# Ledger of designs, part 119: peptides against a protein of PDB entry 4N78

Target 1, 186 residues: chain A of PDB entry 4N78
Amino acid sequence: HFQVICRLLGYQGIAVVMEELLKVVKSLLQGTILQYVKTLMEVMPKICRLPRHEYGSPGILEFFHHQLKDIVEYAELKTVCFQNLREVGNAILFCLLIEQSLSLEEVCDLLHAAPFQNILPRVHVKEGERLDAKMKRLESKYAPLHLVPLIERLGTPQQIAIAREGDLLTKERLCCGLSMFEVILT
Target 2, 155 residues: chain B of PDB entry 4N78
Amino acid sequence: MAELQMLLEEEIPGGRRALFDSYTNLERVADYCENNYIQSADKQRALEETKAYTTQSLASVAYLINTLANNVLQMLDIQASQLRRMESSINHISQTVDIHKEKVARREIGILTTNKNTSRTHKIIAPANLERPVRYIRKPIDYTILDDIGHGVKW

## One batch from the design tools (peptide; made by RFdiffusion4, then SolubleMPNN)

Design b2_p16_5_s3 (from b2_p16_5, 10 letters changed)
Fold by OpenDDE base, seed 4:
Structure b2_p16_5_s3 (fold): chain B 186 residues (1-186), chain C 155 residues (1-155), chain A 16 residues (1-16)
Amino acid sequence: as target 1 above (186 residues)
Amino acid sequence: as target 2 above (155 residues)
Amino acid sequence: VEVPSFPEPAFEIKKV
């Protein structure tokens, strides 16, 4: 589903969706969540000492449950705050999945374009084959597919310009060094 | 353009008119030949004259049809060439527009991106100054990322 | 393909 969304939206559509999601997340974080966090900080015990280990895990749990009783019983925390946190979480996950899907599409595009852009795959040299000979053979095989040099030789100035720009756009992808998710987490 | 116009306005209509006129003339020649054969005391001469007119008329009609057909073909070739040129022009414009749109889209999404910190340890240092447009620093494309995906395509 | 040369259309009905 996310792959289809990426294909349908393209870079522009993805940018718009991500921007809007960021706004929503920001609004949730700075609004309701912040207010609940402030409220929680007010009701939080000022001094919560670690109970003695002698009480064991159940006793320690009961101690913390008692100390945090007001927080645990805070009904709005379970309903509104957790819901907002879920929404934020879903938005973050959505962004992550979109970025991952986009990266996959970009990688596929790069792979498909590679033969036309003088990008030779790393040749697994089987035992006994000279790397140089295999590389030369591959270069020779793919040389006619190099689109930009071909168009530079045969094309009009306008076609050459378009080919160069297209080549650049094909090579430059987000997956090569950019992350949206890091911006979302910031 | 002048050639196409001449074909459309003069040569083809003229050829069609000539062909129509030839049809009318063929009927007149046929009537003449029939009457001449009936009235002539020398039937052999009348037959030879009819044969001559028949040969001439068929040759003339064939010529007119051929000329008209060639003119129509020439017209179609010119029009096809014009259409191809227009199509090429439209395609170039379309490609230019698409490239431009893509560049704009790339800039827009680029604003929402940061360079992947390759360094394990580098804390996502929130760029302190949110305000500086993250200049898209063109990093060289590291194609090593493709190494892991290429497992399926045994080249 | 040699384009056959056809005579010019001359439908002169000579009234004998």
Scores: peptide ipSAE 0.047, ipTM 0.660, DockQ to the pose 0.006
Fold by OpenDDE base, seed 5:
Order: structure tokens, then C-alpha cells, then sequence
Structure b2_p16_5_s3 (fold): chain B 186 residues (1-186), chain C 155 residues (1-155), chain A 16 residues (1-16)
């Protein structure tokens, strides 16, 4: 699903969605969640001492339940605050999954473009074969597919410019060193 | 452009008019030949004259048709070439627009990105200066991420 | 009787 979304939205659509999600998250955190946290802090017992261990685990639990009764019974906490936290969590997860999916798509694009960009994979050499010979064969095989040199030779100046720009855009991907998720976490 | 214009405005219309005129002339020639044959005391001469006019008229019409046809073909070739050039121009514009859109999109999404910190250090150092040019560190593309997606021919 | 004139063809009509 996320792959389809990435393909459908592209960079622009993803950017828009993520920006909006960030706004939503910010609004939730700075607004509703913050207000609830402040309220919770106000109703928090000023003095909450650890009960004696002699009460046992059930007694200790009951003690804390009693001390936190006002918080636990705060209906809006479950319905609103936790829901907002879920929304934030979902937004974060969504962003993560989108980034992962986008990275996969980008890598696929890079792989598909590689033969046309003089990017050759390292060939596994079997024992006894010279790596250099295999690489030369590969280079020779794919040399006619090098798009930019081909267009530079046969194309108009405008086509050459477009080809170079396209080549650059093809090589430059987010997966090469950029993370959106880190920005979301900040 | 000048050649196409001459073909469209002068040569082809002129050729069409010439053919139409030839039709009228053919009728006149036929009438002439008929009358000449009837009135002539020398029927053999009249017949030979008719043959001559027939040959001339047919040759002339054939020439006019051929000339017109060639002009039309030439016109079509020029127009086809112009259309191809227009198509190329449109494609160029389209590609330029697409590249521009892509650049804009990438800038937009780029604002939402930060450099992957290779360092394990948990310090979320908020990069203070937003304006630092994202140094594109060309890290080798780790293609291992795709090992599971493609029929990786393990050579 | 005005003899109608036709344009001369660019190709030689071989009189036979």
C-alpha cells in the first residue's frame, strides 16, 4: 500500500502529506496534549510516597490506584488524550513507512538507470576468472547504453542539457543520504 | 516557409486552374477536330491533325497532373517536416517543464529531510543553521536493499 | 477557328 502511495504521490505529494502531518502533530502536541499534560500535572499528588512493602503487590497497586484515582478516572484522558497520542503515533509510523517505501522506489530507479549511467555492479568473479576482464566485458556491453554520452554525440544542445539534468536528477535521491524521518522526530 | 507558401498559394492553385482550363480546352479541341473533319476536303489530313491534337492534349494533361501531384507531395513533405519540428519543440518544452516540476518537488521534500547521521550519538543536534547546503556525500548506493526484490542472478 | 493551345509538356513526346 505504501509503495502505491509513494508512486501515486511522488515527491511533491509526499512532501505535502508530510508537511500536513507535521502540522497536525505539532498542533496535537502543542495544543491538546500539552493541555492534558498540564492538567495531569496539576492533579498529580504532591506527595506520593512508596507504600510499605508489607502491603504486598496488590496493596501497593491499590494504594497507587487510590493516589492516582483522579487521573485514572479522568475520562478525557482515555478518550481524547490517548487518541491524540495514537494519532501522533500513527503519523510517525506513516512517515516512517512512506520513507522506507520511497527509499525502495528510489533504489529501484537507481538500479534501473544504472546501465544507462555507466554504473556497473561489481560482478562476482568465480575462482580463476579475472575481475578486470569481466568488468571490461560488462563495460563494453553497456557502453552503447550510456545515455548522456550518446545524446552528447547525437543530440542537439537542448537535448544534451536535458539529458544532463535528467542524469543528475536520476542520480540524486533521498536514499543517498537524506532522512525525512529524522526531521519528524525532531 | 517561403517554399511552402508558394506551393500553397501559387503552384497548387495554379496547377488546379490549369487542369480546369485544360478540360475546357479539350472540349474545344474536340469540337474543332470534329468540325474540321466534317468540313475538310482532305479527310486524311484532318485525321492526322486530330491525332496530333489528341497526342498533344493528352501529354499536356499528363504533364499538368504530374506537376500538380509532385507539388502536392512536396507540400505534404514540407508540412510533415514542420509537424515533426513542432513535435520536437513541444517535447522539449514538456521535458523542461517536467524537469522543473521535479526540481521543485525535490526542493519541497528536501526541506523535510536531514542528512542521515552516521554517528551513533543520540544527540539530536537541531541543525541551528537551516541554510547549510546539504553536502551531498556520495555514499555508495547500497544495493543490498534490493536483494529481496529482484531475481538477483547470483552470478 | 482559334486552335486551342496546350502547355508544352516538359517531356519529349516521341512522335512515332
Amino acid sequence: as target 1 above (186 residues)
Amino acid sequence: as target 2 above (155 residues)
Amino acid sequence: VEVPSFPEPAFEIKKV
Scores: peptide ipSAE 0.043, ipTM 0.656, DockQ to the pose 0.006; fails the geometry check
Fold by OpenDDE base, seed 1:
Structure b2_p16_5_s3 (fold): chain B 186 residues (1-186), chain C 155 residues (1-155), chain A 16 residues (1-16)
Amino acid sequence: as target 1 above (186 residues)
Amino acid sequence: as target 2 above (155 residues)
Amino acid sequence: VEVPSFPEPAFEIKKV
């Protein structure tokens, strides 16, 4: 599903969605969540002494339950605050999944374009074969498929310009060195 | 443009008119030849004249058809060439627009990206003291140490 | 009797 979304939206659509999600997340964090956190901080006991270990685990739990009773009984925390946190979480996950899907799509595009761009895969050389000879053979095999040189030889100046720009755009992908998710985390 | 216009407005219509006129003339020539043959005392001469007119008329019509056909073909070739040029122009514009849109899109999404910090593989600074692999000198397990414990009851 | 005239062909009729 995310792959289809990436294909349908393209870079522009993804950018718009990501920007809007970031705005929503920011709004949730700086608005409702912040307000709840502030309220919780006000209700938080200023001095919470560690109970004596002699009370055992149940006694310690009861102690903390009593100290945090006001927080635990805060019904809006469960309904509104946690819902907002869930929305933030979902937005983050959505961004991650979109980026992953986009990266896969970009890798596929790069792989499909590679034969036309003089990008040769590393060939496994069996013991005794010269890597250089095998690579030269591959280069010769794929040489007729090199699109930009072909167009430079046979095309009009306008076609050459478009081919070069297209080649550049094909080579330049986010997956080559850029991350959106890292921006979201900062 | 001028050549196409001449073909469309002058040469092709002119050729069509010439063919139409030739059709009318063929009927007249046929009537003439028939009457001439009937009225002539020298039937052989009349026949030769008819043959001459027939040859001339057929040659003329063939020429007119060929000329008209060539002009039509030329017109079609020019039009096809114009269409190809238009198609090429449209494609060029379309591609230019697409490239532009893609560049804009990439800039927009690029703002939302940061360079992947290739975590420099912390050179696992091999701890300088490569503890010399303690050559496990496999001290031969001296199994003789166990010889003293197993007092096999000599029967 | 006006003899009808035809345009002269520009191509040589190869006398077969």
Scores: peptide ipSAE 0.045, ipTM 0.662, DockQ to the pose 0.006
Fold by OpenDDE base, seed 3:
Structure b2_p16_5_s3 (fold): chain B 186 residues (1-186), chain C 155 residues (1-155), chain A 16 residues (1-16)
Amino acid sequence: as target 1 above (186 residues)
Amino acid sequence: as target 2 above (155 residues)
Amino acid sequence: VEVPSFPEPAFEIKKV
């Protein structure tokens, strides 16, 4: 599902969705969650000492229940706060999953473009074969597929410019060194 | 442009008119030949004249058809070439727009990104000796490093 | 009787 979303939205769509999610998360954190946290802090007992062991497990439980009675009685506060925290969590997970999916799509695109961009895969050399000779053979095999040099030879100046820009855009990907998720966590 | 205009406005219409005129003339020639044959005392001479007119008329019509056909073909070729040039121009504009849109999209998403903490790139100590420009063997960007990022399909 | 005139073909009609 996330792969389909990434394909459908593209970079621009993903950016828009991420920005909106960040706004939502910020709103939840600075608004409702903050208010609930403040309220919870106010109802928290100022001094909660460990009861004496002499009261036994039931007495200790009753003691803590009494100390937290105000918090337990504000169930609505808890439910709303927990829902908002769930929403924040879902937003974070969404961002993570979309970034992962995008990275996969980008890698696939890079792999598909590689033969056309003079990017050769690392070839496993069998015992006794020279890596250099094998790489040279591969280079010669894929040389006709090099798009930019081909267009530079056969194309108009305008086509050459477009081909170079397209080549650059194809090579530049977020997965090569950028993270969106890190920005969300900051 | 001038050639296409000449073909469309002068040569092709002119050729069509000439063919139409030839059609009417063929009928006149046929009538003439028929009447001449009937009225002539020398039937052999009249027949020879008819043959001559027939040959001339057929040759003339064939020439007119051929000329018109060639002009039409030439016109179509010029138009096809113009359309191809127009298509090329449209494609160029389309590609330029797409590239621009992509650049905008990348800037937008780029604002939402930070550089991955790349481990300390080992200072590629440039070997001091700038020896011979070793053929920049483009180190293939090892994208396998990305295989472990996300649900990497371990092939 | 005005003999209708055809334009002369610009190519040589091979007399057969």
Scores: peptide ipSAE 0.092, ipTM 0.658, DockQ to the pose 0.007; fails the geometry check

Design b2_p16_5_s4 (from b2_p16_5, 9 letters changed)
Fold by OpenDDE base, seed 2:
Structure b2_p16_5_s4 (fold): chain B 186 residues (1-186), chain C 155 residues (1-155), chain A 16 residues (1-16)
Amino acid sequence: as target 1 above (186 residues)
Amino acid sequence: as target 2 above (155 residues)
Amino acid sequence: EFVPEFPEAPFEIKRV
């Protein structure tokens, strides 16, 4: 699903969705959640000492239940605050999954474009083979596929310009050095 | 453009008219040949004349058809070339627009990104001297130390 | 390709 969403929205669509999600999260955090946290802080016992171990686990639990009774019984905490926290959590997860899906798509694009851009993978060298010789052979094999040089040789000035720009755009991907999720966490 | 216009407005219509005129002329020639053969005392001469006219007329019609066909083909080739040029131009514009849109989109999403902290995987150089794992001796936590801190009921 | 030389002009029927 997330892959499909990424494909449908593209960079622009994803940007819009992420921006709106950030607004929502900000609104939830600075608004409702903040207010509930403040309220909880006010209702929180100022002094909560540890009960004696002699009370056993049931007694200790009962003690804390009593101390936190007002908080536990606060109905709005369950219905509103926890819901908002779930929404924030879902938003974060959504952003993470979108970024991951986008990254996968970008990687695939990069891999598909690589032969046309003179980007060759490191080849496994068998025992006795020279890496340099093998790489040179690969380079020679794929040299005819280099798109920009090909267009520079055969194309019009306009086509050359478009090819160069396209090449640059193909190489420059978010997954190469940028993180959206890190921005969301700040 | 001038050549195409000439073909469309002058050469092709002219060729069509010429063919039509030739049709009319052929009918006249046929009538002449028929009458000449009937009225002539020398039938052999009349026949030879008919053959000559037939050959000439067929050659002329063939020429006119060929000329017209070539002009039509030339017209079509010019038009096809024009269409190809237009298509190329449209494609170039489309590509330019797409590139521009992509750049805009990337700028927009770029605002929402930060540089990946490539955590330099500090090669945890395993310290050469594996400090012997200090045997964690689980000392039982004496919880009695906390007995004085609780509000427990003094039995 | 042997382009047969066709007479360039449409035949004028000389009215005898």
Scores: peptide ipSAE 0.037, ipTM 0.708, DockQ to the pose 0.006
Fold by OpenDDE base, seed 1:
Structure b2_p16_5_s4 (fold): chain B 186 residues (1-186), chain C 155 residues (1-155), chain A 16 residues (1-16)
Amino acid sequence: as target 1 above (186 residues)
Amino acid sequence: as target 2 above (155 residues)
Amino acid sequence: EFVPEFPEAPFEIKRV
């Protein structure tokens, strides 16, 4: 599903969605969640000392239950605050999954374009074979597929310009060095 | 453009007019040949004259048709070439626009990105001394220690 | 004498 979304939205659509999600997350964090956190901090016991170990686990639990009674009974925390936290969580997860899906699509695009861009994979060399010789053979094999040189030889100046720009756009992908999710986490 | 215009405005209409005129002339020639054959005392001469006119007229019409056909073909070729050029131009513009849109989109999404911190994987210096996995001896939690603390009903 | 006006053909119709 996320792959389909990435394909449908493209970079522009993804950017818009991500921006809006960031706004929503920011709004939730700085608004409702912050207010609830402040309220919780106000109702939090100022002094909560560890009860004596002699009370045993049940006694300690009852102690903390009593100390936190106001928090536990705060019904809005469960209904509203937790819901907002879920929304934030879902937004974060959505962003993560979108980025991952986008990265996969970009990698696929790079792989598909590679033969046309003189990007050759490193071939496994068996014992006794020269890597250089294999690479040279591969280069020779794929040389006719190099799009930009081909267009530079046969194309009009306008076609050459477009081909070069297209080549650059094909090579430059977010997955090569950029992360959106890291921005979201910061 | 000048050649296409000449074909459309002068050569093709002119050729069509010439064919129409030839049609009219053919009818006149036919009438003449018929009358000449009927009136002539020398039927053989009249027949030879008719053959001559027939050959000439057929050659002329064939030439006119061929010329017109070639002009039409030339016109179509020029138009096809123009369409191809126009298509190429449109495609070029379309591609340029698409590239531009893509660049804009990439800039927009780029703002939402940061450089992947290649965390220099600190060489996890394997501690030289593989501390022997301290056998987590699960000391069985002796729950009997708790037996004395509870108000347990002495069954 | 009726002279029909036909343009001259640049090619001879080969009587075949």
Scores: peptide ipSAE 0.042, ipTM 0.712, DockQ to the pose 0.006; fails the geometry check
Fold by OpenDDE base, seed 4:
Structure b2_p16_5_s4 (fold): chain B 186 residues (1-186), chain C 155 residues (1-155), chain A 16 residues (1-16)
Amino acid sequence: as target 1 above (186 residues)
Amino acid sequence: as target 2 above (155 residues)
Amino acid sequence: EFVPEFPEAPFEIKRV
């Protein structure tokens, strides 16, 4: 689904969606969640000492349950605050999955374009073969597919310009060095 | 442009008119030949005259049709060429617009991106200072990063 | 009787 969304929206659509999600997340964090956090801080026990280990796990659990009773019984926390946190979580996950899907799409595009852009894969050298000779052979094999040089030789100035720009756009991808998710986390 | 206009406004209409006139003339010649053959005491001469007119008329009509056909073909070729040029121009504009749109889109999404710090340490460093939106600096793409991604066809 | 003349063809029709 996310791959389809990425294909449908493209860079423009993804940008718009991400911007809106960021606004929503910001609104939730600075608004409702912040208010609940403040309230929780007020009701939080000021002094919560670790109970003695002698009480065992059940006793320790009961101790903390008692200390946090007011928080646990806070109905609005369960209904409103947790819902908002879920929304934030979903937004974060959405952004992550979109970025991952976009990266996959971009990688595929790069791989498909590589033969046409003089980007040769590193060839596995078998024992006894010279890497240089193999690379030269590979280069010669794909040389006729190099689009920009081909258009530069045969095309009009306008076609050359378009080909160069297209080549650049094809090469430049977010996955090569940019992260959207890191921006969302900040 | 001048040639196309001449074909459309003068040559082709003129050729059509000529063919129409030839039709009328053929009818008159046929009537003449029929009457001449009936009235003539020398039937052989009348027949030879009819043959002559028939040959002349057929040649003329054939010529007119051929000329008109060639003019129409020429007109169509010119129009086809113009259409191809127009198509090429439209395609060029379309591509230019698409490239522009893509650049705009990339700028927009670029604002929402930061450089991947290779440092494995996911230190959520709360940036103390709101770093000014670093202008998207185009860095050369290192494709070696993709070497480990995907089952590349090991040739 | 006036017989209308057809335009001359630019080619000679060889009488076969």
Scores: peptide ipSAE 0.034, ipTM 0.700, DockQ to the pose 0.006
Fold by OpenDDE base, seed 3:
Structure b2_p16_5_s4 (fold): chain B 186 residues (1-186), chain C 155 residues (1-155), chain A 16 residues (1-16)
Amino acid sequence: as target 1 above (186 residues)
Amino acid sequence: as target 2 above (155 residues)
Amino acid sequence: EFVPEFPEAPFEIKRV
């Protein structure tokens, strides 16, 4: 699903969605969640000492239940605060999954473009073969597929300019060194 | 452009008019030949004259048709060339716009990105022993392994 | 294609 979303939205759509999600998260954190946290801090017992072990597990549980009674009875915490936290969590997960999916798509695009951009994988060399010779043969084999040089030779100046720009855009991808998720966490 | 205009405004209409005029002339020639043959005491001469006119008229019409056809073909070729040029121009504009849109999109998403701190991952020193690429022996998927799984009819 | 050069002469019907 996330892969499809990435394909449909593209960079522009993803950017818009992420910006909106960030706004939502910010609003939730600075608004309702913050208010509930402040309220909880006020209701929290100032001194909560560990009960004596002699009371056993049931007695200890009852002790903590009593100490946290006001929190447990705070119905809005369960219904509103936890829901908002879920929303924040979902938003974070969404962003993570989108970034991962986008990275996969970008890698695929790079791989598909590689033969046309003179990006060749390292070939396995059998014992006794020179890597350089094999790579040279491979380069020569795929040389006719090099798009930019081909257009530079056969195309109009305008086509050449477009080809160069397209080539650059194809090579420059987020997965090569950029992280969106890190920005979301900051 | 001038050539196309000349073809459209002068040559082709002129050729069409010429053909029409030729049609009218052919009728006149036919009438003349018929009357001449009837009235002439020398039927043989009249016949020869008719043959001559027929040959000339057919040749002329053929020439006019051929000329007109060639002019039309030339016109179409020029128009086709113009359309190709227009198409090329439109494609260029379209591509330019697409590239621009892509650049804008990348800037927008770029604002939402930060550089990955590439921690100097220790160069995974490729183990010196390049494990021989295990020849991907396509082991035929032995589907018989699945024979014992499920309600398959034991033959 | 051999374009037969037909004489461009307009069929002047010589009225005789």
Scores: peptide ipSAE 0.037, ipTM 0.701, DockQ to the pose 0.006; fails the geometry check

